# Ledger of designs, part 41: peptides against a protein of PDB entry 2FGR

Target 1, 331 residues: chain A of PDB entry 2FGR
Amino acid sequence: SSVTLFGIVDTNVAYVNKDAAGDSRYGLGTSGASTSRLGLRGTEDLGGGLKAGFWLEGEIFGDDGNASGFNFKRRSTVSLSGNFGEVRLGRDLVPTSQKLTSYDLFSATGIGPFMGFRNWAAGQGADDNGIRANNLISYYTPNFGGFNAGFGYAFDEKQTIGTADSVGRYIGGYVAYDNGPLSASLGLAQQKTAVGGLATDRDEITLGASYNFGVAKLSGLLQQTKFKRDIGGDIKTNSYMLGASAPVGGVGEVKLQYALYDQKAIDSKAHQITLGYVHNLSKRTALYGNLAFLKNKDASTLGLQAKGVYAGGVQAGESQTGVQVGIRHAF

## One batch from the design tools (peptide; aimed at target 1 T4 R284)

Design b2_p18_8_s3 (made by RFdiffusion4, then SolubleMPNN; from b2_p18_8, 11 letters changed)
Fold by OpenDDE base, seed 5:
Structure b2_p18_8_s3 (fold): chain B 331 residues (1-331), chain A 18 residues (1-18)
Amino acid sequence: as target 1 above (331 residues)
Amino acid sequence: MTEFHIGADPEELESFRS
């Protein structure tokens, strides 16, 4: 059996030119290239190709030393794996997000990521961004000639908000083809939540694909998220992403990504463009820089996620520019 | 006996994703 202690510390200097008041914000931020984390994981060979595993992982906030505490909310799983694949029990990425966020060239982190996995409707559930779930059982198949799948179910445990029952229930999964330079996936999920104390279903469909040409990689996402409310009509967002990355000089990587968020409930769009560069000083340590521009139209108020500095919205129809320059160290 | 590893190889991580 084995136990591994691991982690990432990613801290940056960040700037955004506008907050909700129209003022600039700047300071030390966290998790600009990768989410800072501390983890423990391990495995035990049970014989016959069967293995037990565990994974405990929490987020690190290097700017304030985890002033609000430490937990294992990133992942807290026990698993069995073998020729049949892997079964996981515990809080984790839901299968849909685990697979479909892999097409985000900014790794769902910092000011540049695809922001489609979001609480678009002021949902009152703890995980209404569709990324993780409590009380989760997940199953992942092996890869069969490129074909693979993942499925998950999270128990609501009779959680209620207002008149809404079954809050926190998740059901979802993906099918994928991963073979050499090609990856393509389709994900479907439904999560029970509440909006304004009323029962709401968060429905999500996501299509992702990428191709690695060696000299460059292209990646794309298409997503629809619907918060289906019993009263007040659906809150629907269509999100689109296209990105490219390329190695530079054997030690660097440049990334460019565009996203469009068509927020149907407010008939408003937001456009995001991000340029990123990572410079590897070693296998463990990198310098990075991100430059992001977010253009809100009409009633859109989206903000870039400069974690640790400013992650709130802006005034309706305002644009925001963000910069992050930082160090990532993996141990 | 349990083997303990400190400072895992970054390549052993599934991803640097969030």
Scores: peptide ipSAE 0.253, ipTM 0.813, DockQ to the pose 0.703
OpenDDE base, seeds 1, 2, 3, 4: peptide ipSAE 0.240, 0.248, 0.249, 0.241; ipTM 0.807, 0.813, 0.814, 0.803

Design b2_p18_8_s4 (made by RFdiffusion4, then SolubleMPNN; from b2_p18_8, 10 letters changed)
Fold by OpenDDE base, seed 5:
Formats: structure tokens, C-alpha cells, sequence
Structure b2_p18_8_s4 (fold): chain B 331 residues (1-331), chain A 18 residues (1-18)
């Protein structure tokens, strides 16, 4: 058997030109290029191609030394794997987010990522962004000539909010084709939550694809998220993303990504464009910079996610510019 | 017996997102 200790510490200087009051915010932020984390994982060979595994991983906040504590909310799983694939028990990325966030060239972190995996409503569930779930059972197939799939179910355990009685229940999965330079996936999920104390279904459909041309990679996402409310109508967002990345000079990578968030409930759009650069000082250590522009139209109030500095919204119809410059170290 | 390792392959580690 084996146990591996691993992690990432990513800390940056960040700036946004507007908060909710229209004022600038700046300071030290975390997780600008990759999410900072500390993890333990291990495996045991049980013979006959069967393996047991565990994974414990928590987020690190380098700017404040985890002042609010450390936990294993990123992942806390035990698993069995073999020729049949892998079964996991415990909190983890739900299968849909695990697969479909892989098309985000900004690693679903910092000020540049695709923000479609979001609580687009005032959802009262803990994981209403559709990224992770408690009490999760998941299954992942092997790759069969490129074809693969993942499925998950999370128990609500009779969690209630207001009159909603199944809060936290998740069911979802994806099908994918991954072969050489090509990746393409379709994900479907439903999560039960509450809005205003009333039962609400968070329905999500996501299409993703990428192709690595060697000299550059292209990636795209199409997503619809609906918070289906019994009263008050649906809160629907259509999100679109297109990105490109390319190696630079053998030691760097440049990334450009655009996203559009069409927020139907408020008939308002937001446009996000991000330029990123990573400079590898080694295999483990990099310098990076991100420059993001978020244009809110009409009633849209979205803000860039400068974690550790400012991740709130802005005034309706206001634009926000964000910058992150940081160091990432992986061990 | 259990073998202990400190450090992950950076390429593998950095490929894990979110």
C-alpha cells in the first residue's frame, strides 16, 4: 500500500477596480492559477486487478493561513477500482463538474474561469453551484476506445429548508469521448435545493469540447442552468465559453478565454474576457498573471472571483477589471 | 507495510482542476 502527501500553494497580489460600492479592492489573494490545496491519497493493491483507495483534500488559503480552519471539503473519498472502473464513496466533485470543468482553460479558479457552475439563484443549499456534493456515490467507467462516462447520486438524508424536503439530493452524469487531441462531453444533472424556503430543482445541461492542435488548444462550453421554482418562474442562465491556449517559448503558456452569461430571469447579459500568462520557473513553480474584464449589462451584477481580495458583485450594469499576479508552487 | 511518498507529479497534480 502507499500514501502520498501532495499540495499546491498559490498566492497572488490581486486588484479589482470596483466592488459593490464602486471602490477598488486590492491585496493578497489565493488560488489565481490553481486552487491551493493540501491532500493525502493512498492505494492498496488487493490483487486480481482490484485496488482500494482513499483521498483526503482540503483548500489552503495562503493569505490568512486558513484562519477559518482546514477541512477536507474538496474531496474525502474511499474507493474501489479495477477493470470495471472506479466506485467512490464520499464528498467529491460531482461527475458533471469533474468532467465539464476540464474544458475551462483557467482551471475553474481565479478571475478568468468559466463561471457557469454557479448558484444563479438565491439557492439555499450548500453546493448550489453544482460543483461538489456531500453523501455522494459516484462511478466512473474505464475508457473504451475513447468512450467514457461517469454517474453520481448524492443522498439528501432528509435535509430540509423551509418546505423543501430533499435538499442536497443530486443525480447526474456525463458521457464523453476522449481520444488523443480530441475531447467532447455531454453532462446532465439535477440537484434539489430551496429558494425562499420553497422546493427548487437545479437542472443543468452542459456540452464541452476541446482540441489540441499542438501549437494551440481550443476549448468550448455550452451550458444551461435552470432553477425551477414552483412559484415565481424559472431562473434560467445560458452560458457560453470559448478559449484558446498556446505554449510560448518552451517555458510559458498564454491563455485567452471569453464567456457570455445570458441571465434570462433578469434579461441581462454579462461578458467576460480574460488574458492569462503562466511562466514556468520549473516543473513545480510558476509565476502567473491574469487580466480579466467583466462587462455587466442592464441588471447584471456579476463580479470576478478574486478569492481572498474581493469576490462579491458590482452595481447593476457596471464593468469590472481584475488583475492577479502570483506564484504557484506544486509539491 | 505502507510506503510513504511526499510530492505528486506536477503534471498530474496541475491537471486536477476546481
Amino acid sequence: as target 1 above (331 residues)
Amino acid sequence: STEFYIGEDPDVLLSRRV
Scores: peptide ipSAE 0.554, ipTM 0.949, DockQ to the pose 0.807
OpenDDE base, seeds 1, 2, 3, 4: peptide ipSAE 0.554, 0.024, 0.102, 0.550; ipTM 0.949, 0.608, 0.799, 0.949; seed 3 fails the geometry check

## One batch from the design tools (peptide; aimed at target 1 S2 V3 F331)

Design b2_p19_1 (made by RFdiffusion4)
Pose (drawn by RFdiffusion4):
Structure b2_p19_1 (pose): chain A 331 residues (1-331), chain P 19 residues (1-19)
Amino acid sequence: as target 1 above (331 residues)
Amino acid sequence: TTVDTAAFSTALSIAAAVF
């Protein structure tokens, strides 16, 4: 049995060459290499291989001292685990995002990550990016011979917005194979939401795979996200990503990732290329840099996510360049 | 149940600096 207090402070200087008005922005931001966090977790051995766990974790914003207030919105769970796997109760990553975001070489943070888990349709739910859910129960199987799966159900508790009386409901899961060097997963999920006050389903299918050759790792993601309005109409987005990473000179790591976002509702594509470098001063402390280029075509207005500096959109069809340089310290 | 008091003290010092 044990209890652990832990966290990460990841703070950076960041720059984007344009915002929604076309002006550059620079400043002190956060979470470029790993999401900054503070948390408390524990595991209690109950005997017979059965364990009870808890996990409370919230995001840290070092640039403003968590000016909006600290919370445990990253994860707030209690669990039982054993030879049967693990059951968790509480807000957490839903199983589909927990497993599939592991294929993103930029750890789903900073200006370089895969942007597929986002609110493409301006859905009105609390978590229309498909990442986390309130009122979540999840089951995770053991890994037998490489095969593993996860399932989750989040209760809507009759949250009502317009014609949607089940906003926030999540049903989803994944199947996967993980043997160390090789990993592959297929995730499927549906959330209930509303768009402009009209009931809408958020359907998501995601495939991810990676192979770690040791000298380098190749990783990729494919995703379709469809917001399907009950009365008709949909906002569909296909997202693609391929990336590679390699160790450089012991202590160093280089990463490169290309992504494409095909936004069918506006008949527009955006392309992104991101180069990253991580230099480890220790197992706990790293300096890092990220350089990204995002090209919007036609009506696309996507922007790089320089958390704490600028994470809004850009003018339609504009290209945007961004940089982050910072330090990550885990404790 | 084990608690690493040195690790806790470090974490609390860092948290205090943040907040």

Design b2_p19_1_s1 (made by RFdiffusion4, then SolubleMPNN; from b2_p19_1, 14 letters changed)
Fold by OpenDDE base, seed 2:
Structure b2_p19_1_s1 (fold): chain B 331 residues (1-331), chain A 19 residues (1-19)
Amino acid sequence: as target 1 above (331 residues)
Amino acid sequence: MEIDEEAAKEFLEILKKVL
């Protein structure tokens, strides 16, 4: 068997003009263009087109040197793959997030990403953002003339919070068409959680599409997230995204992305616009800059996710501007 | 998915201003 050590160290200087008190925050942040990570992976050929695999991946925090410790919470899977596709056992991205975040031009990272994959309801489950799950079984099909799919189930293992007795159960999947310049996908998921100690279903539906014109790429997302609660009514958010990217001078990429978050439970909208630039110094090293603007309306308190500097909310109806300038290195 | 038509219209109007 071969074992590959791999990683990314991505560290930035970040600024946001407002926190929850209305004060500016600045400092050294992490994961502005790509999530910083350390991983081990390998494959074994079992013959007959069958392969075994493993993948262990944890987040790196370059600003504090992983002061809270290191773990494999990004991915910890064993796999079998072949002509039938791939089966994975262990903590990973859930199939819906793995596919539908691929339409985010900011790769679900830094101050610019689509923030629809969120805990909108103060859910008490560990993964109520719909991004990853513990105790996960996943299956991914091959690509058949463009058509592909992924499915996943996570066991709750009788995890309880308050009166909720099935917390962390996930069921979900996607169907997709990936052919040449076109990608399109539909994802559906349900996760069991708790809100206020009461059983709650997190339902998610996401549509994504992208087209690569060669000179530019367009990408879009439509999402509904609904936390179904027995008391206090549903917490529904409709999220919309459109983005464009283009190569610059053979060594750069410019990105522009807009998102709208319609938070129905508080009758309040938030608008996000982000401009990003990546400059490749090599295949492994890049400089980057992100400029994001988040406008909250009415009762909306959303904040930009400047990881390592400030990721909290702002005052209701306030706007926030964020900047990140950093180095990404891959090994 | 219940698409909020007002949110979708607002999204499209903002897109027409940004693109």
Scores: peptide ipSAE 0.017, ipTM 0.537, DockQ to the pose 0.012
OpenDDE base, seeds 1, 3, 4, 5: peptide ipSAE 0.009, 0.012, 0.000, 0.013; ipTM 0.487, 0.446, 0.273, 0.407

Design b2_p19_1_s2 (made by RFdiffusion4, then SolubleMPNN; from b2_p19_1, 11 letters changed)
Fold by OpenDDE base, seed 5:
Structure b2_p19_1_s2 (fold): chain B 331 residues (1-331), chain A 19 residues (1-19)
Amino acid sequence: as target 1 above (331 residues)
Amino acid sequence: MEVDEEAKKEFLAIAKEVF
């Protein structure tokens, strides 16, 4: 058996020009280019092409030293893998988020990411952003001439909130084509949750594609998230993303990403534009800078996710500018 | 791996509601 200790410490100086009161926030933030993490993983060769695996991973908060404690809520899986693919048991990224967030050029991290994987409806479930699930069984196929898929089911374990039953049940999956410079995927998921103590289905459809031209990469996402409520009507958000990245001087990467969030339940749009730069000092250490602009219209109150500094909303129709400058170190 | 037939039915139902 092998056991590998691994991690990332990513800490930044962050600024946002507006919070919910209209005041600026600044300080040390975390996870601006990559989510800070500590993990243990290992594999055992069982012979005949069969392998056992484990993965334990938790988030690190370098600004406060994990004042709220450490846990393995990022991933806590045991797996079997072989020519049939991989089966995973335990808390993980759900198959839909694992695949479809790969098209986000900001890796679902910092002030620049695609924010479509969100709790749009004040859902009362622990994972109503559609990113991870407890009690998850996942299966991932091998890659067959570019074609691959992933499927997952999470048990609710009779969790209730108000009158809602089956809270935390997830079912979902993706189909994909990954061949050389091309990636394309379709993901579908439903999660059972509650809104206002009433049963609610979180339905998600996501299309993603990317192409690497060598000199630049283009990436796109199309998503619909729908919280289907028995009372009060559906809360639907259509989210769109288009991004480009390019290598700079063999040691850098520049990223530009645009996202649109069309929040149908409030007839309001938000526009996000992010410019990012990563400068690799080594294979393990990078400096980075992110500049993000979020324009809310009408009743939209979205805020940039400057984790460790400010990740809340702003006043309706207000624009927010965010900056992060930081160090990422991997070990 | 036999995917639970109920899970398959739920997945197909979701796919039909979204398309």
Scores: peptide ipSAE 0.010, ipTM 0.419, DockQ to the pose 0.015
OpenDDE base, seeds 1, 2, 3, 4: peptide ipSAE 0.009, 0.006, 0.006, 0.010; ipTM 0.351, 0.350, 0.412, 0.412

Design b2_p19_1_s3 (made by RFdiffusion4, then SolubleMPNN; from b2_p19_1, 14 letters changed)
Fold by OpenDDE base, seed 3:
Structure b2_p19_1_s3 (fold): chain B 331 residues (1-331), chain A 19 residues (1-19)
Amino acid sequence: as target 1 above (331 residues)
Amino acid sequence: MEFDEEAAKEFLEILEKVL
């Protein structure tokens, strides 16, 4: 049996030029290049190619020292793995998020990530961003000649909000092809939630692909998220992402990513452009900088996710510029 | 999961416009 203590402390100075009042915000932020975390994980060889595993991981907030407490809400799983793949029990990334966020060159973190995995409809469920679920059972196949898949189901446990039942039920999965420089995946998910106390289905379809040319990597995402409401019509968002990354001087990486969020229910678009640089001081320590520009059109109020400084919206049709400069340390 | 045929059609229409 093995037990590994691991973590990341990522803290930055962040700035955004506009909040919801039109004022600038600045200060110490967290998780600009990687989500700050503390975790425990281990494996036990049970013989015959069977292994037991556990994984406990919580978020760290380096700016306030976890003033709101610590929990294992990032992942709290027990697993069995072998030639059949891996079965996981407990809170985790849902299979769709786990696979399809891998095409985000900003690793679903900081001011630069693809923001398609979002609660677009003021859903009242705890995980209406489609990223994680409670009460989750997941299965991941081995890789067979490049082909792999993952499936998940989360129990609602009769959770109710207003007149909505089955809140927090998730069903979803992906199919993928991962071979050398190529990766491609299709993900489908449905989550039961509530909007305004009424039953709502959060449907998600996502296509992702990437190719590593050695000198550069290209990556793309296409996503539709639809909150299907019994009353008031559907809240649909089409999200697009295209990004490129390249190694710099053997010690750095530059990233450029564009995203478009077409918010159909408000007939409004938002455009995000992010430039990022990571400088590796060692295998464990990096400096980074992110520069993001978010242009809202019409009724769009999206804000950049400068966690620990400002992660709220802006006024309708306003543009926001964000900067993060920070240190990432892994242990 | 009920297959949302409309969502799939709209997704394909998006692919045809982007590719």
Scores: peptide ipSAE 0.023, ipTM 0.515, DockQ to the pose 0.012
OpenDDE base, seeds 1, 2, 4, 5: peptide ipSAE 0.008, 0.008, 0.016, 0.008; ipTM 0.429, 0.466, 0.528, 0.476

Design b2_p19_1_s4 (made by RFdiffusion4, then SolubleMPNN; from b2_p19_1, 14 letters changed)
Fold by OpenDDE base, seed 2:
Structure b2_p19_1_s4 (fold): chain B 331 residues (1-331), chain A 19 residues (1-19)
Amino acid sequence: as target 1 above (331 residues)
Amino acid sequence: MEFDEKAAKEFLEILKKVL
C-alpha cells in the first residue's frame, strides 16, 4: 500500500465594500484560489486490475488555525477501482457537483465562482447547496471513447427535521463527453430536505460545456435549482454562466467569468462578473488576485463569498465589490 | 428544466457587452 500526505494552504487579504449594514469588511481570508485542505490518501493493488483506495480530506482555515476543529468533511471515502471504473463509500462531492463544477473557471472557490450550487430556499439540511452528501455511495465509469458517467445515492438514515422525513437522501448522476479540447455534461439530482420544518425536494438540472482552443478556454453552465415545497410554492432559480481563461507569459493565467442568477420566487436577478489572475512562482506556489462585482436587482440580497472575512448578504438591490489577493501553496 | 427565454436573452445581451 502507498499513503500520501497532501494539502493546500491558500490565504488572502480580502475586501468587500458592503455588508448587510452597508459597511465595508476587510481582513485575512481563506481559500481564494483553491480550498485550503489537509488530506491523506492511499491505494493498494489487489491484483487482476483491482485496487483498493482511501481518501481522507478536511478543510484548513489558515486565518484562525482551525479554531472550530479539524474534520474529514471534504471527503472520507473507501474505494474499489478497476476496468469497471470506481465505487466510493463515504462522504464526498456528489457526482453532479464533482462533474459540473469542473466547468467553473474559479473551481467553486473564492469570490469568483459560479454560485448556482447553493441553498436558495433556507433549506434546513446540512448539504442543501447540492455539493456534498453524508452516507454516500458513488459510482464513476471509465471513459469510453469520450463518454463517461457518474451516479450517487445517499441514505437519509431516518433523519427528520420538523415533520420532514428522509432528510439528506440524495439521488443523482451525470452523463458526459470528454474528448480532446471538448467537454460537455448533463447532471440531474434530487435531495430530500426541509424548509420551515416541512418536507421539501431540492431538484437540480445542470448543463455544462467547455472548449480549449489552446490559446484560450471557453466554459459555460446552465442550471435550474427548484426547492419544491408543499406550502408557499416552489423556490426556483435559473443560473447561467460563461467564462474565458487564457495563459499569460507561460507562468500566468487570466480568467474572466460572468454569471446571472434569476431568482424566480422573489422575481429578482443578480449579475456577477469576476476577473482573476494566477501567477505561478513554481509548480506548488502561486500568487493570485480576484476582482468581483455582484449587482443585485430588486429583492436580491446575494453576497460574494469572501471566506474568513464576509460571506453574508447585502441589502436588497445593492451592489457589492470584492477583492482577494493571496498566496496558494500546495504540498 | 423550464427554460426561461427572457433570462437567456438578457444573459446573451450582457455577454455581448462584456465579451
Scores: peptide ipSAE 0.021, ipTM 0.577, DockQ to the pose 0.012
OpenDDE base, seeds 1, 3, 4, 5: peptide ipSAE 0.017, 0.007, 0.000, 0.017; ipTM 0.467, 0.393, 0.257, 0.443

Design b2_p19_2 (made by RFdiffusion4; failed a check: the pose's geometry)
Pose (drawn by RFdiffusion4):
Structure b2_p19_2 (pose): chain A 331 residues (1-331), chain P 19 residues (1-19)
Amino acid sequence: as target 1 above (331 residues)
Amino acid sequence: SLTVSFDAAGNVTSVSFDS
């Protein structure tokens, strides 16, 4: 049995060459290599291989001292685990995002990550990016011979927005194979939401795979996200990503990731290339840099996510360049 | 991290701090 207080402070200077008005922005931001966080967790041995766990974790914003107030929105769970796997109750990453975001070499943070888990249709739900859910129950199997799975159900509790009376419902899961060097997963999920006050399903299918050769790792993601309005119409986006990472000189790591976002509703594509470097001063402390280029075509207005500096859109069809340089300290 | 560990009887067996 044990209890642990932990966290990460990851703060950076960041720059983007354009915002929605076309002006550059620079400043002090956060979470470029890993999401800054503070948390408390524990595991209690109940005997017979059965364990009880808890986990409370919230995001830290070092640039403004959490000016909007601290919370445990990253994870707030209690759980039982054993030879049967693990059951968790509480807000957390849903199983599909928990497993599939592991294929993103930029840890789903900073200006370099895969942007597929986003609210493509301006859905009105609290978590229309498909990442986390309130009122979540999840089951995770053990890994037997490499095979493993996860399932989750989040209650809507009759949250109503317009014609949608089940906003926030999540049903989803994944199947996967993980043997150390090789990992592959298929995730499928549906959320209930509303767009412009009209009931809408958010359907998501995601495939991810990676192989770690030791001298380098190759990783990729494919995703279709479809917001399907009950009365008709849909906003569909296909997202693709391929990346590679390699250790450099003991202590160092280089990462490169290419992504494409095909936004069918506006018949427009965006392409992104991101180069990253991590230099470890210790197991706990790293300096890092990220350089990204995002090219929007046609009506696309996607922007790089320089958290704490600028994470909005850009003018239609514009290219945007971004940089982050910072320090990550885990504790 | 700060971690406190316990034996089966609830006695403190170790305290570790990593940063």

Design b2_p19_2_s1 (made by RFdiffusion4, then SolubleMPNN; from b2_p19_2, 9 letters changed; failed a check: the pose's geometry)
Amino acid sequence: SLTVSYDENGNVTEIKVEE

Design b2_p19_2_s2 (made by RFdiffusion4, then SolubleMPNN; from b2_p19_2, 9 letters changed; failed a check: the pose's geometry)
Amino acid sequence: AITVSYDANGNVTAVEVVE

Design b2_p19_2_s3 (made by RFdiffusion4, then SolubleMPNN; from b2_p19_2, 9 letters changed; failed a check: the pose's geometry)
Amino acid sequence: AVTVSYDANGNVTAVTVEE

Design b2_p19_2_s4 (made by RFdiffusion4, then SolubleMPNN; from b2_p19_2, 8 letters changed; failed a check: the pose's geometry)
Amino acid sequence: SITVSYDANGNVTAVTVEE

Design b2_p19_3 (made by RFdiffusion4)
Pose (drawn by RFdiffusion4):
Structure b2_p19_3 (pose): chain A 331 residues (1-331), chain P 19 residues (1-19)
Amino acid sequence: as target 1 above (331 residues)
Amino acid sequence: LTVSYNSATYAVESVSFDS
């Protein structure tokens, strides 16, 4: 049995060459290599291989001292685990995002990550990016011979927006194979939401795979996200990503990731290339740099996510360049 | 910071700090 207080402070200087008005922005931001966080967790041995756990974790914003207030929105769970796997109750990553974001070499943070888990249709739910859910129950199997799975159900509790009376409902899961060097997963999920006050399903299918050769790792993601309005119409986006990472000189790591976002509702594509470097001063402390180029075509207005500096959109069809340089410290 | 203990006796077995 144990209790642990932990966290990460990851703060950076960041720059983007354009915002929605076309002007550059620079400043002090956060979470370029890993999401800054503070948390408390524990595991209690109940005997017979059964364990009880808790986990409370919230995001830290070092640039403004969490000016909007600290919370445990990253994870707030209690759980039981044993030879049967693990059951968790509480707000957390849903199983599809918990497993599939592991294929993103930029840890789903900073200016370099896969942008597929986003609110493509301006859905009105609290978590229309498909990442986390309130009122979540999840089950995770053990890994037997490499095979493993996860399932989750989040209650809507009759949250109503317009014609949608089940906003926030999540049903989803994944199947996967993980043997150390090789990992592959297929995730499927549906959320209930509303767009412009009209009931809408958010359907998501995601495939991810990676192989770690030791001298380098190759990783990729494919995703279709479809917001399907009950009365008709849909906003569908296909997202693709391929990346590679390699250790450099003991202590160092280089990462490169290419992504494409095909936004069918506006018949427009965006392409992104991101180069990253991590230099470890210790197991706990790293300096890092990220350089990204995002090319929007036609009506696409996607922007790089320089958290704490600028994470908005850009003018239609514009290309945007971004940089982050910072320090990550885990405790 | 981590505190570890025996689950039956609630005796503290170790305290560790990593940063």

Design b2_p19_3_s1 (made by RFdiffusion4, then SolubleMPNN; from b2_p19_3, 11 letters changed)
Fold by OpenDDE base, seed 4:
Structure b2_p19_3_s1 (fold): chain B 331 residues (1-331), chain A 19 residues (1-19)
Amino acid sequence: as target 1 above (331 residues)
Amino acid sequence: TTVSYDSVTKEVTAVEVEE
């Protein structure tokens, strides 16, 4: 058996020109290029091609030294793997987010990521962003000539909020084709939650694709998230993303990503554009910079996620500019 | 050095592309 200690410390200086009051915020933030983390993982060969595994991972906040504590809410799984694939038990990324966030060139963190995996409807569930789940069983297939899939089910354990009695139940999965420069995936998920104390289904469909041309990579996402409320009508958001990345000088990477969030319930759009650069000083250490612009229209109040500095919304119809400059170190 | 993100492991690995 092996046990590996691993982690990332990613800390930045960040600035946003507007908060909810219209004021600027700046300071030391975290997780601008990769989510800062500390983890333990290990495997045991059980013979016959069967392996046991464990994975424990929590977020690190380098700006305050984890003043709010440390937990393994990023992942806390035990697994069996073999020729059949992998079965995981425990809190983890749900299969849909695990696969479909891979098309986000900003690694689902900082001010540049695709923000479609969100609680669009003031859902009262803990994981209404569709990213992770408690009480999760997941299965991932091997890759068969490019074809692969993942499936997951999370037990609600009769968790109630208001009149909703199945909060936290997740069912979802993806099918994918990953072969050489091409990746394409379709994900479907339903999560049960509550909005205003009433049962609500969070339905999600996501299509992702990427192609590596060698000189550049293109990536795209198309997502619909629909909170189906028993009362008050559906809250639907269509999210679109297109990104490109290219290597620079053998040690750098430039990234450009655009996203559109069409928030149907408020008939309002938000446009996000982000330019990023990563400079690898070594295999484990990088410098990075992100410049993001978020334009809200009409009733949209979306904010850039400058974690540790400001991750809240802005005034309706306001635009926000964000900057992050930081160091990422992996160990 | 290309930084690869493993979507399964969520690891960021820097791969030195040997020219």
Scores: peptide ipSAE 0.019, ipTM 0.480, DockQ to the pose 0.042
OpenDDE base, seeds 1, 2, 3, 5: peptide ipSAE 0.011, 0.023, 0.027, 0.021; ipTM 0.374, 0.643, 0.659, 0.579; seeds 1, 2, 3, 5 fail the geometry check

